Peptides against a protein of PDB entry 4M9S. Designs and how they scored, part 12

Target 1, 135 residues: chain A of PDB entry 4M9S
Amino acid sequence: SRGLVGVECITPYSYKSLAMALQRCVEVLSDEDRSALAFAVVMPPGVDIPVKLWSCVIPVDICSNEEEQLDDEVADRLKRLSKRGALLSGKRMPVLTFKIDHIIHMFLKHVVDAQTIANGISILEQRLLEIGNNN

## One batch from the design tools (peptide; aimed at target 1 R34 H110)

Design b1_p13_5_s1 (made by RFdiffusion4, then SolubleMPNN; from b1_p13_5, 7 letters changed)
Fold by OpenDDE base, seed 5:
Structure b1_p13_5_s1 (fold): chain B 135 residues (1-135), chain A 13 residues (1-13)
Amino acid sequence: as target 1 above (135 residues)
Amino acid sequence: KIVPKFNWDVVYQ
């Protein structure tokens, strides 16, 4: 595993107060949406990521053998998160993508457990390889 | 199935 490395901006001003506010936002989420948000930490900030790649790390209970239905469930979770302030931002054109902002990403890097982050990165790498090998 | 965990202590320090 090579891991994901990115340059992030540090925002020292009002960070503690912002973090407390964000914690409250996370606490009111459903278990499913909170899990989706946690694993958003493995994505590079400021990049529009297609739903297919988000589905590589967001946990979804298997409800169908159809890949499209799984992606739709992931998209629904990401859409709900995008309606909660600056947690995520969605873009519909040219394709449906979601982006995590630098400030939220920095927050998640601090509060998400290190083992959770490592597991998420590992899973993402494995599933990306599978996608690449199947093409 | 991986269940994510949060460490909130960093918020108060």
Scores: peptide ipSAE 0.463, ipTM 0.884, DockQ to the pose 0.544
OpenDDE base, seeds 1, 2, 3, 4: peptide ipSAE 0.461, 0.461, 0.461, 0.455; ipTM 0.883, 0.882, 0.885, 0.880; seed 2 fails the geometry check

Design b1_p13_5_s2 (made by RFdiffusion4, then SolubleMPNN; from b1_p13_5, 7 letters changed)
Fold by OpenDDE base, seed 3:
Structure b1_p13_5_s2 (fold): chain B 135 residues (1-135), chain A 13 residues (1-13)
Amino acid sequence: as target 1 above (135 residues)
Amino acid sequence: PIVPRFDWSVVYE
């Protein structure tokens, strides 16, 4: 599906209409997919991010202690989101990555609770630090 | 686990 990279809101009305459409898209998601989308706000927009980094912030109930299985679960959620219009863009080659567009990111910054955003950033930073210490 | 919350008030302003 096509992203919203080239779309610009010329009037406040156009912006509001787009936001309402995006709200409807979010409301029809499953709880787990909606949670994944919310935490996508902590990623920089317009950047292809590897699944491993997404797994640092996407909340997944631990069904297995194997890290690789967790990454697969995260990938599945992101894949579903990528099928919902412009929410995410997936790229399979050379490495599986996902990208959030600027417009979607801007939307999330306005509608996702501030505390949720702060918590997501904190968790991401902590997990990145742990990864860095192991390298 | 953290459960995210959405505030749609911005959409209806």
Scores: peptide ipSAE 0.464, ipTM 0.887, DockQ to the pose 0.562
OpenDDE base, seeds 1, 2, 4, 5: peptide ipSAE 0.453, 0.456, 0.461, 0.462; ipTM 0.882, 0.883, 0.886, 0.884; seed 1 fails the geometry check

Design b1_p13_5_s3 (made by RFdiffusion4, then SolubleMPNN; from b1_p13_5, 6 letters changed)
Fold by OpenDDE base, seed 4:
Structure b1_p13_5_s3 (fold): chain B 135 residues (1-135), chain A 13 residues (1-13)
Amino acid sequence: as target 1 above (135 residues)
Amino acid sequence: KIVPKFDWSVVYE
């Protein structure tokens, strides 16, 4: 994986330097990809999360209500993010999943607006509840 | 529609 797995402690300087680098990475993203990255903060770090669950919080402007298209669009965004250094790590087998590393997650917790985080969590919880009730 | 916002102040602390 391309993640920063295993990095648990960094110096304040290292963090600042990394944060600056990450900021540059975020700033060059498209609006859609940047939004996807922002909402990645609501996912638990270090866990391989299926695309289906990512689709619960990743905002997608789709013309179709087809669930498959939603997942595909989300997957595409996550794939692009995974190609941006260590932002995400993708895994195709056995199921397509994406994982956010602890360091990136920690970064996002600090830079993503608190209201955005709260909203994302709320949306995730609501959709997960719906999924659970429908299964 | 929720538009996420970023605060980069932590980067410059």
Scores: peptide ipSAE 0.453, ipTM 0.884, DockQ to the pose 0.574
OpenDDE base, seeds 1, 2, 3, 5: peptide ipSAE 0.442, 0.447, 0.449, 0.447; ipTM 0.880, 0.881, 0.884, 0.881; seed 2 fails the geometry check

Design b1_p13_5_s4 (made by RFdiffusion4, then SolubleMPNN; from b1_p13_5, 7 letters changed)
Fold by OpenDDE base, seed 3:
Structure b1_p13_5_s4 (fold): chain B 135 residues (1-135), chain A 13 residues (1-13)
Amino acid sequence: as target 1 above (135 residues)
Amino acid sequence: PIKPTFDWEKVYE
């Protein structure tokens, strides 16, 4: 089944109903998957983002110090989210990427705490800078 | 570890 690509909220009622449905989807997630979804808000919507960049913001509590294992763990979480249909869209070829749709992104911007969003953006910026300095 | 917070009351506003 398809996600919510192309769906528009025509009325406030439609928006509220959709938001309530999305809330239920989020509430049934595991803690780690819910955390991953929350921080997806820092990514630009409608863009295929490589797993390496997702790994800059997705929190991982317990993992190896190996970068390869970190990416694999993040990828697994994002894959689970993509199986929920509307939450994320994954693409395996030519490179493994994940994309957040505009409607989901708008929902997250509305419900995720402002401090959480700010922290996520700050962390992403710092880690991107570090990557840039190493290249 | 960073734990996000959701404000579900905004959904019902």
Scores: peptide ipSAE 0.408, ipTM 0.879, DockQ to the pose 0.556
OpenDDE base, seeds 1, 2, 4, 5: peptide ipSAE 0.396, 0.394, 0.397, 0.396; ipTM 0.875, 0.875, 0.876, 0.875; seed 4 fails the geometry check

Design b1_p13_6 (made by RFdiffusion4)
Pose (drawn by RFdiffusion4):
Structure b1_p13_6 (pose): chain A 126 residues (1-60, 70-135), chain P 13 residues (1-13)
Amino acid sequence: SRGLVGVECITPYSYKSLAMALQRCVEVLSDEDRSALAFAVVMPPGVDIPVKLWSCVIPVLDDEVADRLKRLSKRGALLSGKRMPVLTFKIDHIIHMFLKHVVDAQTIANGISILEQRLLEIGNNN
Amino acid sequence: SFPTPSFDFDNIH
């Protein structure tokens, strides 16, 4: 209910809070990877979820979502790969409350909607 | 379509 700023303190670390640190990992990022990351906010954290359940919210056969989610985990270790049972990714929690009070307030609601939308279109496949 | 994403780093400082 306040993000990483709820716990920021003087620590042996050079950063007042972990968000100031993560700030850079996002700054060095490919412009688009900045995009895919900026959107993975609206994902369930600590939950393993498939490439297609991702192809819905991440921008551009759609494995390209996976490629971005791979660079994203290789570069700053921001996401998480889990090869089988099915090629799936996962957003951890700190790497989430970072994005919550950091990603543009609108883009949160837009990801919520673009998803409930593309979810419903997989509902129409049947 | 997708909106142009951005970050608000002012909340960090």

Design b1_p13_6_s1 (made by RFdiffusion4, then SolubleMPNN; from b1_p13_6, 5 letters changed)
Fold by OpenDDE base, seed 4:
Structure b1_p13_6_s1 (fold): chain B 135 residues (1-135), chain A 13 residues (1-13)
Amino acid sequence: as target 1 above (135 residues)
Amino acid sequence: SFPKPSFDFSVVE
């Protein structure tokens, strides 16, 4: 086993047991939800992120390219993930936001392939720049 | 378009 080095989060569960549980959770997800979870790794942990920003990195296959439909589909995916325990935490007010916890984020950094992470970061940066330039 | 993500759980096992 490669082992896990650099765990900074305190959890009531052993890292290995938690990681195994999380792996099982990931494996039973739909392809769409699993993809959404993978790209969640590019978001800063512990921060309430508006759905609009999540929509910059969550891949959506089944919708018209309308922005409103995109946000709704992204929100639905994130809501499903939030119902799977500690994967995400959602807040409805004042604005719909989702947060990834540090422990989940740390897990994803270890298991999501490096190319996916790099691509997600690049896409997020590009889309944020576009949003910034349009404002 | 997004590339299909992949997971490596070898660090867990």
Scores: peptide ipSAE 0.483, ipTM 0.884, DockQ to the pose 0.597
OpenDDE base, seeds 1, 2, 3, 5: peptide ipSAE 0.480, 0.484, 0.478, 0.481; ipTM 0.883, 0.883, 0.883, 0.884; seeds 1, 2, 3 fail the geometry check

Design b1_p13_6_s2 (made by RFdiffusion4, then SolubleMPNN; from b1_p13_6, 5 letters changed)
Fold by OpenDDE base, seed 4:
Structure b1_p13_6_s2 (fold): chain B 135 residues (1-135), chain A 13 residues (1-13)
Amino acid sequence: as target 1 above (135 residues)
Amino acid sequence: SFPKPSFDFSVVR
């Protein structure tokens, strides 16, 4: 069985069953939301991350180049993903943040294209450095 | 610009 041999998940569901459910969940997403989910893999799991940092790696192609509009569009995408259950967990207070669960993160690490992951990490690092240098 | 991401679910089968 070519399943995810070696990934230990603490879940009431069998890993294979969970992975199959997650696959179906990913397949029914819009292209935009699916892209957002793919790049969510570059974030550390289990950490509440502000929308501003998510905006560094979530691709947005429909909004105007205004930074405020970018953050709003990113937040909307992440919110839609959070409504699909275990994909993301959002908090509104004190600052709007989203967190990717370890199980979802492990799943994404195995199914998202390696080049996508590498590119996302590179882009995140670059944009974080730019933010750090400008503040 | 971001390249279009892709998924490989062969590991799920």
Scores: peptide ipSAE 0.508, ipTM 0.893, DockQ to the pose 0.610
OpenDDE base, seeds 1, 2, 3, 5: peptide ipSAE 0.501, 0.505, 0.506, 0.505; ipTM 0.891, 0.891, 0.894, 0.894

Design b1_p13_6_s3 (made by RFdiffusion4, then SolubleMPNN; from b1_p13_6, 7 letters changed)
Fold by OpenDDE base, seed 1:
Structure b1_p13_6_s3 (fold): chain B 135 residues (1-135), chain A 13 residues (1-13)
Amino acid sequence: as target 1 above (135 residues)
Amino acid sequence: SYPKPSFNWENVY
């Protein structure tokens, strides 16, 4: 058994039992929703992040190249994840945002492959630069 | 063009 180094949050559940429960939730996700969850690890935990920023790292295969449609598809995926336990928390006001909690983030850091995390960070950085150049 | 993500469940046990 592998344990986590350090304490990032307090939970009434043991990490192992919580992680096992979360594993079951992840295993029943569709490929696209599971991919979205994996890349959610690159977002800072405990912060309400606008859908526009989520769209920088969430992989979407859409027929239309319209940005509005992209954001809608990303939002749909995040909404589905928010309905699967405590994977994400959605907030509609003042604007639509999603937040990953520290517990889930800690879980993802532990189970998502290191190369996946590195790739996600690189993609996010690239997309943020592109957004900055277009504004 | 996204790389395929992967999970390592051995870290859970």
Scores: peptide ipSAE 0.359, ipTM 0.848, DockQ to the pose 0.582
OpenDDE base, seeds 2, 3, 4, 5: peptide ipSAE 0.352, 0.356, 0.354, 0.358; ipTM 0.846, 0.849, 0.847, 0.849

Design b1_p13_6_s4 (made by RFdiffusion4, then SolubleMPNN; from b1_p13_6, 5 letters changed)
Fold by OpenDDE base, seed 2:
Structure b1_p13_6_s4 (fold): chain B 135 residues (1-135), chain A 13 residues (1-13)
Amino acid sequence: as target 1 above (135 residues)
Amino acid sequence: SFPKPSFDYSNVY
């Protein structure tokens, strides 16, 4: 398949240089933050997504079933990602949301393994259905 | 449980 360098992208940087920079950013992340970033690929780009929805796909190992603890842990990971090369952008009001930009999303679509993407989508869909059925 | 994601950069360059 054709590399990302051949994809049209509006950026002040060469796509190759940006991809290299992003790769470096990913490589220095902790395992947990890197996993969070990988699963961010299942979210639609350019949309402010509430932490509640992120918590459906961000892998978190917690001992408590308290939703607040899950959301807090997810939020912490997403906050760290937002501070690492602006991999995400956060918005605090009216509710805490995070957004993946199109360029980051496009990068992740090409580097995250297809099975992870498929699994993430499946998990998200399942969790959303469960949330919907409980309302 | 979540699968461990992997990154493949061969399609980037």
Scores: peptide ipSAE 0.488, ipTM 0.886, DockQ to the pose 0.633
OpenDDE base, seeds 1, 3, 4, 5: peptide ipSAE 0.487, 0.483, 0.486, 0.483; ipTM 0.885, 0.885, 0.885, 0.884

Design b1_p13_7 (made by RFdiffusion4)
Pose (drawn by RFdiffusion4):
Structure b1_p13_7 (pose): chain A 126 residues (1-60, 70-135), chain P 13 residues (1-13)
Amino acid sequence: SRGLVGVECITPYSYKSLAMALQRCVEVLSDEDRSALAFAVVMPPGVDIPVKLWSCVIPVLDDEVADRLKRLSKRGALLSGKRMPVLTFKIDHIIHMFLKHVVDAQTIANGISILEQRLLEIGNNN
Amino acid sequence: HDDLFNFENIHKS
């Protein structure tokens, strides 16, 4: 209910809070990977979810979502790969409340909608 | 893509 700023203190760390640190990991990022990361906010954290359940919210055969999610986990270890039972990714929690109070307030609602939308279109496949 | 992030919130107290 306030993000990482709820716990920021003087610590042996050089950063007042972990968000100030993560700030850079996002700054060095490929402009598009900045995009895919900026959107993975609207995902469930600590939950393993498939490439296609991702192809819905991440921008551009759609494995390209996976390629971005791979660079994203290799560069700052921001996501998480889990090869089988099915090629799936996962967003951890700190790497989430970072994005909550950090990603543009609108883009949160837009990801919520673009998803409920593309979810419904997989509902129309049947 | 830079506009997707609000780095000002990181520097709030």

Design b1_p13_7_s1 (made by RFdiffusion4, then SolubleMPNN; from b1_p13_7, 8 letters changed)
Fold by OpenDDE base, seed 4:
Structure b1_p13_7_s1 (fold): chain B 135 residues (1-135), chain A 13 residues (1-13)
Amino acid sequence: as target 1 above (135 residues)
Amino acid sequence: ARSLFDYENVYKD
């Protein structure tokens, strides 16, 4: 994993310094990647999440409604985020997954718009319910 | 439209 570990060992000063660095990382992202990162906050940290589940909440503004196209587009965005420091960690086997680490997640919880978080959680819950019922 | 990110909270003492 490329993410930071040891949330309990981070001092307020260290957190602010890290937040400053992360802010710079966020500011250089494209609008679509920045949006993807924002909605990453709704995922549980430290868990390898399949792209299918990411696609439930990652906004894709211009693409096909086909599931495969959606997953591919989401995967591309997540891949780009994974290449930006420790924002995400990708894993190809056995299934393509991405993971957000606790430190990044904690940062996002503090900086992402509260309404965006609430909306994202609601959307995720709805989509997961639908997936569960259709299995 | 609302801004996705607000950094004011992370810099509070």
Scores: peptide ipSAE 0.435, ipTM 0.830, DockQ to the pose 0.464
OpenDDE base, seeds 1, 2, 3, 5: peptide ipSAE 0.429, 0.424, 0.422, 0.421; ipTM 0.827, 0.825, 0.827, 0.826

Design b1_p13_7_s2 (made by RFdiffusion4, then SolubleMPNN; from b1_p13_7, 11 letters changed)
Fold by OpenDDE base, seed 4:
Structure b1_p13_7_s2 (fold): chain B 135 residues (1-135), chain A 13 residues (1-13)
Amino acid sequence: as target 1 above (135 residues)
Amino acid sequence: ARSLFDYSRVYEK
């Protein structure tokens, strides 16, 4: 694992410096991965989130009628993001999960379009409600 | 259509 400076010890200058580095990372992503990263902001930071829940908000370019295929596509995107610096952290056991760190999450909250965030949260809440009622 | 990312807010003082 790659450690990051704690949020509490980050100065505004440090934040801007880190933000510039993160901006470079974001700009070299594919459109798909960049979009996935944008919607990662709707997840709570510091929590290992199963791919199933990520699939509730991570957009896929091609709609799949197979739920398992959707999860695989989402997982692939998240895996690529996890290999790009410290954007995400993946864990395979006991189940495949991904986690966004507080610093990255804070960065995304400042740079991702506000309407996109709002829409993503709304979609997540709706789909989580459906999952909770139907499982 | 709006851009997904806007970095101007990061550099505001």
Scores: peptide ipSAE 0.534, ipTM 0.870, DockQ to the pose 0.462
OpenDDE base, seeds 1, 2, 3, 5: peptide ipSAE 0.530, 0.533, 0.529, 0.528; ipTM 0.867, 0.870, 0.867, 0.867

Design b1_p13_7_s3 (made by RFdiffusion4, then SolubleMPNN; from b1_p13_7, 11 letters changed)
Fold by OpenDDE base, seed 4:
Structure b1_p13_7_s3 (fold): chain B 135 residues (1-135), chain A 13 residues (1-13)
Amino acid sequence: as target 1 above (135 residues)
Amino acid sequence: ARSLFDYSRVYED
């Protein structure tokens, strides 16, 4: 795993230095990948989240109405993010999952637009409720 | 439209 599990910022300076590095990483992303990263903040950190759940909140500009197509598009974006430093960690078995580490999550909480976060959480909650009721 | 990212909070004292 390329994650930053176990890493803690012990000083404000350390945090800022890491944040500056992360900012550079974010700025070189495509618009769609940057958007995906923004909405990653709504997921609990340190948890292997199935692509199905990521697809509940990751925005896809234009995609098929087919669920498989949506999952594939989301997975592609998450895969690209996982290849950009330690933004995400992917795991293929037993199910394809992605995990955001605590440090990255903390960074996102500080820089992602508050309204975007709120909207993302609301959307996730609604989708999870629907999934739960349909099981 | 609002920017997705605002880094100003990171650099606050």
Scores: peptide ipSAE 0.527, ipTM 0.870, DockQ to the pose 0.464
OpenDDE base, seeds 1, 2, 3, 5: peptide ipSAE 0.525, 0.522, 0.519, 0.519; ipTM 0.867, 0.867, 0.866, 0.867

Design b1_p13_7_s4 (made by RFdiffusion4, then SolubleMPNN; from b1_p13_7, 8 letters changed)
Fold by OpenDDE base, seed 4:
Structure b1_p13_7_s4 (fold): chain B 135 residues (1-135), chain A 13 residues (1-13)
Amino acid sequence: as target 1 above (135 residues)
Amino acid sequence: ARSLFNYENVYLD
């Protein structure tokens, strides 16, 4: 295992300072938002990802099987995360998308549980395959 | 149950 020494980016923070700031940011999140952030690591950084794809991996506890409700709940969580500093960047047009920056993604790769990451990637791949087959 | 986040490796040189 290794730390953030491999990160190459322009930032006003040292690696330690950045990590500490992000850690504090994560710790003040609700459990559900923290969970959403954890699974955000499975997305490619720097890409505007539609909410539909986020909903493939963001865990939400919903009482309905309606896809619209799922997307709305996911969107709400991502919106809250986007308001927590630079965790996510939201874009409303032409469709609602969210993007995780490379620096945040690198941080998450170092701190999110490895099994969680592996599971999230597997789930995403499965859901994407299903979506592709249904198109 | 496993913790989602572990910060032990963040500060490694």
Scores: peptide ipSAE 0.464, ipTM 0.833, DockQ to the pose 0.510
OpenDDE base, seeds 1, 2, 3, 5: peptide ipSAE 0.461, 0.460, 0.461, 0.463; ipTM 0.833, 0.831, 0.832, 0.836

Design b1_p13_8 (made by RFdiffusion4)
Pose (drawn by RFdiffusion4):
Structure b1_p13_8 (pose): chain A 126 residues (1-60, 70-135), chain P 13 residues (1-13)
Amino acid sequence: SRGLVGVECITPYSYKSLAMALQRCVEVLSDEDRSALAFAVVMPPGVDIPVKLWSCVIPVLDDEVADRLKRLSKRGALLSGKRMPVLTFKIDHIIHMFLKHVVDAQTIANGISILEQRLLEIGNNN
Amino acid sequence: FDELFNFDNIYED
């Protein structure tokens, strides 16, 4: 209910809060990876979810979502790969409340809608 | 893409 700023304090760390640190990991990022990351906010955290359940919210055969999610986990270890049962990724929690109070307030609602939308279109496949 | 992030919130007390 306030993000990482709820716990920022003087610590042996050079950063007042972990968000100030993560700031850079996002700044060095490929402009698009900045995009895919900026959107993975609207995902469930600590939940393993498939490439296609991702192909819905991440921008551009759609494995390219996976390629971005791979660079994203290799670079700052921001996501998480889990090879089988099915090629799936996962967003951890700190790497989430970072994005919550950090990603543009609108883009949150837009990801929520682009998803409920593309979810419904997989509902129309049947 | 830079506009997707609001880094000003990181520097709030």

Design b1_p13_8_s1 (made by RFdiffusion4, then SolubleMPNN; from b1_p13_8, 7 letters changed)
Fold by OpenDDE base, seed 3:
Structure b1_p13_8_s1 (fold): chain B 135 residues (1-135), chain A 13 residues (1-13)
Amino acid sequence: as target 1 above (135 residues)
Amino acid sequence: ARSLFNFENVYLP
């Protein structure tokens, strides 16, 4: 799909207008999807990230003893976000991944609560250490 | 309690 930057280059909309459109998109999300979007800011933009890594930071409210079930729930949330235009881009092959666009990431850095971002980064770092120790 | 989002003074270059 065409990236947000490409769309911006061929539309008469200002960056401010785009920000307002994104705000509206965030406001109509469910609480759980909005939460997932907030924590998406901790991922590097423009990189195809496997669902396993997304599951390290995306909060889930389900009680499950199986890691696969958690990954499935995270994947469902990310899939819903990917249906909201430029919020996320998903790939099914060769493996299921999701990518956040640079402009969306920049937007999130400005609007997501700073403490939430800091907490998300800390959680990601901790989970990555755990994964590394188990390899 | 903190809100996840704050849309005040948004600037996109």
Scores: peptide ipSAE 0.490, ipTM 0.842, DockQ to the pose 0.388
OpenDDE base, seeds 1, 2, 4, 5: peptide ipSAE 0.485, 0.484, 0.486, 0.487; ipTM 0.832, 0.830, 0.832, 0.836; seed 4 fails the geometry check

Design b1_p13_8_s2 (made by RFdiffusion4, then SolubleMPNN; from b1_p13_8, 8 letters changed)
Fold by OpenDDE base, seed 3:
Structure b1_p13_8_s2 (fold): chain B 135 residues (1-135), chain A 13 residues (1-13)
Amino acid sequence: as target 1 above (135 residues)
Amino acid sequence: ARSLFDFSNVYLP
């Protein structure tokens, strides 16, 4: 077993080695995928989250005003992240969802800018409120 | 301007 801070997990890496590996993974991402990963920290870990909710917080610079196209672009980014080992886990059936694991989430909380996290949470809360009011 | 990531404290026990 290995520990990240005070949490034990099964990994072949020491705490420092795991952190170094994750840092390297982040550094080789494109700017847009790295941005998406940063905002993934606002999601609860270990939960399969539908793409619609991810689209509330994942920043998209170039996209049409059509909601369906926004979801498709977000899904593409999350899919690329899911191909980077343990960063995200995608599930296609029955509904397309993505999940961030606890260890990755703890790492992100440690390294992502605090103001970015706070802004992301506020944006998510606002978008959820808007969705709720339209139902 | 702020960086999205800060790895300066990653290796601290």
Scores: peptide ipSAE 0.498, ipTM 0.853, DockQ to the pose 0.468
OpenDDE base, seeds 1, 2, 4, 5: peptide ipSAE 0.497, 0.492, 0.492, 0.491; ipTM 0.852, 0.849, 0.853, 0.849

Design b1_p13_8_s3 (made by RFdiffusion4, then SolubleMPNN; from b1_p13_8, 7 letters changed)
Fold by OpenDDE base, seed 4:
Parts: sequence; C-alpha cells; structure tokens
Structure b1_p13_8_s3 (fold): chain B 135 residues (1-135), chain A 13 residues (1-13)
Amino acid sequence: as target 1 above (135 residues)
Amino acid sequence: ARSLFRFDNVYLP
C-alpha cells in the first residue's frame, strides 16, 4: 500500500487540498469501512500496530465471540483500507500489523467527531488494561 | 447517535 511517510502539510492550502481528496476517498467507503477508519484516529500515527490492538477499537458486526474471527474481520477491514493508497500501511511479517500515517491521522483528528474520538480512546485504554491484567 | 465524520451521515449510537 502507498503511504505518505515523511510528507508534511507545509501550508494550509496543501492541507485543504489533501483533505478534499481524502474526504472523497472516505465518502466512497462502505459504512463499516468508514467506521473502521474513524476509529483508526485513536491509534498513534507512524507505529506498526498488531491487529489484536486494532481489534480493541474497530467495531465489527459479528455474532461470534471467537477472538480469531474478530481479528480476521478487523484485518479484512484494515486490508481494504490499506488498498486505498495512503490510508493505512500493512505489514505481514513478522506479524500482521497496520500503521496510520501522520498526515492521515492529522486529517482524521479534524474530521472525526470529537465524542467518537474520546469514546474510542476510552475503549482502547480499557481494553489495553484488560489485556495487561490477563497477561 | 452521532455522526462519525463531520461531513458524513453515518451515525454511531
């Protein structure tokens, strides 16, 4: 997948131009993929994050309580997003990870609903705490 | 319910 690593918005104009392009990209996504992208904002940018951690915040519509199925569904969504160019960057080795670029993250911080961001962060923190306590 | 994106009409309950 394509990425914008090392790219910065030097001017407000550059940001707006990129934002317009990104907005169009987001608008053509399915509801579930748009939802996944929205919650990607809670992740630190520029970090390769394992699918397990993504699954803590990416909402999925599954009836199964199987963790493997959850991770697979999340991975599928993230894979689709990664195919949209610079939205995400995936790595399969050594483990399946996805990374959000700084520019995309900055875009999301501006366009994702503030309450959604806050809720997502809270959920992530709670899930991480639970994972930590279970290890 | 709130819209996920400021420009979107997809809502999260």
Scores: peptide ipSAE 0.465, ipTM 0.829, DockQ to the pose 0.211
OpenDDE base, seeds 1, 2, 3, 5: peptide ipSAE 0.461, 0.464, 0.461, 0.460; ipTM 0.827, 0.828, 0.828, 0.825

Design b1_p13_8_s4 (made by RFdiffusion4, then SolubleMPNN; from b1_p13_8, 9 letters changed)
Fold by OpenDDE base, seed 5:
Structure b1_p13_8_s4 (fold): chain B 135 residues (1-135), chain A 13 residues (1-13)
Amino acid sequence: as target 1 above (135 residues)
Amino acid sequence: ARSLFDFSRVYLP
């Protein structure tokens, strides 16, 4: 089952130029930031997503058990991505959120490994259910 | 490490 539905869009940008530019952008990222970008594909495009939900799918290796530190690390990665190729858009008010652009999302749907997408969706669904059951 | 990206699925003109 898939809880999130991907949205396709028509872009005024040249497909070739956009794809080449984005590919180069992906190639120069650190492993950590590249992983974060890959998992952004599981989020619905054009929606302001709270950092807490991003933390459900962004892989982070932390030594602390503090939930706040996890969110901070995730936020830092998303901030870096937002400053590269307009991959993400950050918003501080009313709460800290990030959203993926439709054009970028469409690109990721084509280039991110299919198993990665499937795993990310599954993990997100499971962790959202856990959060929902605990509240 | 395993690559998370597969550009072989994108056909550029």
Scores: peptide ipSAE 0.068, ipTM 0.684, DockQ to the pose 0.454
OpenDDE base, seeds 1, 2, 3, 4: peptide ipSAE 0.043, 0.044, 0.043, 0.061; ipTM 0.660, 0.664, 0.660, 0.687; seed 2 fails the geometry check

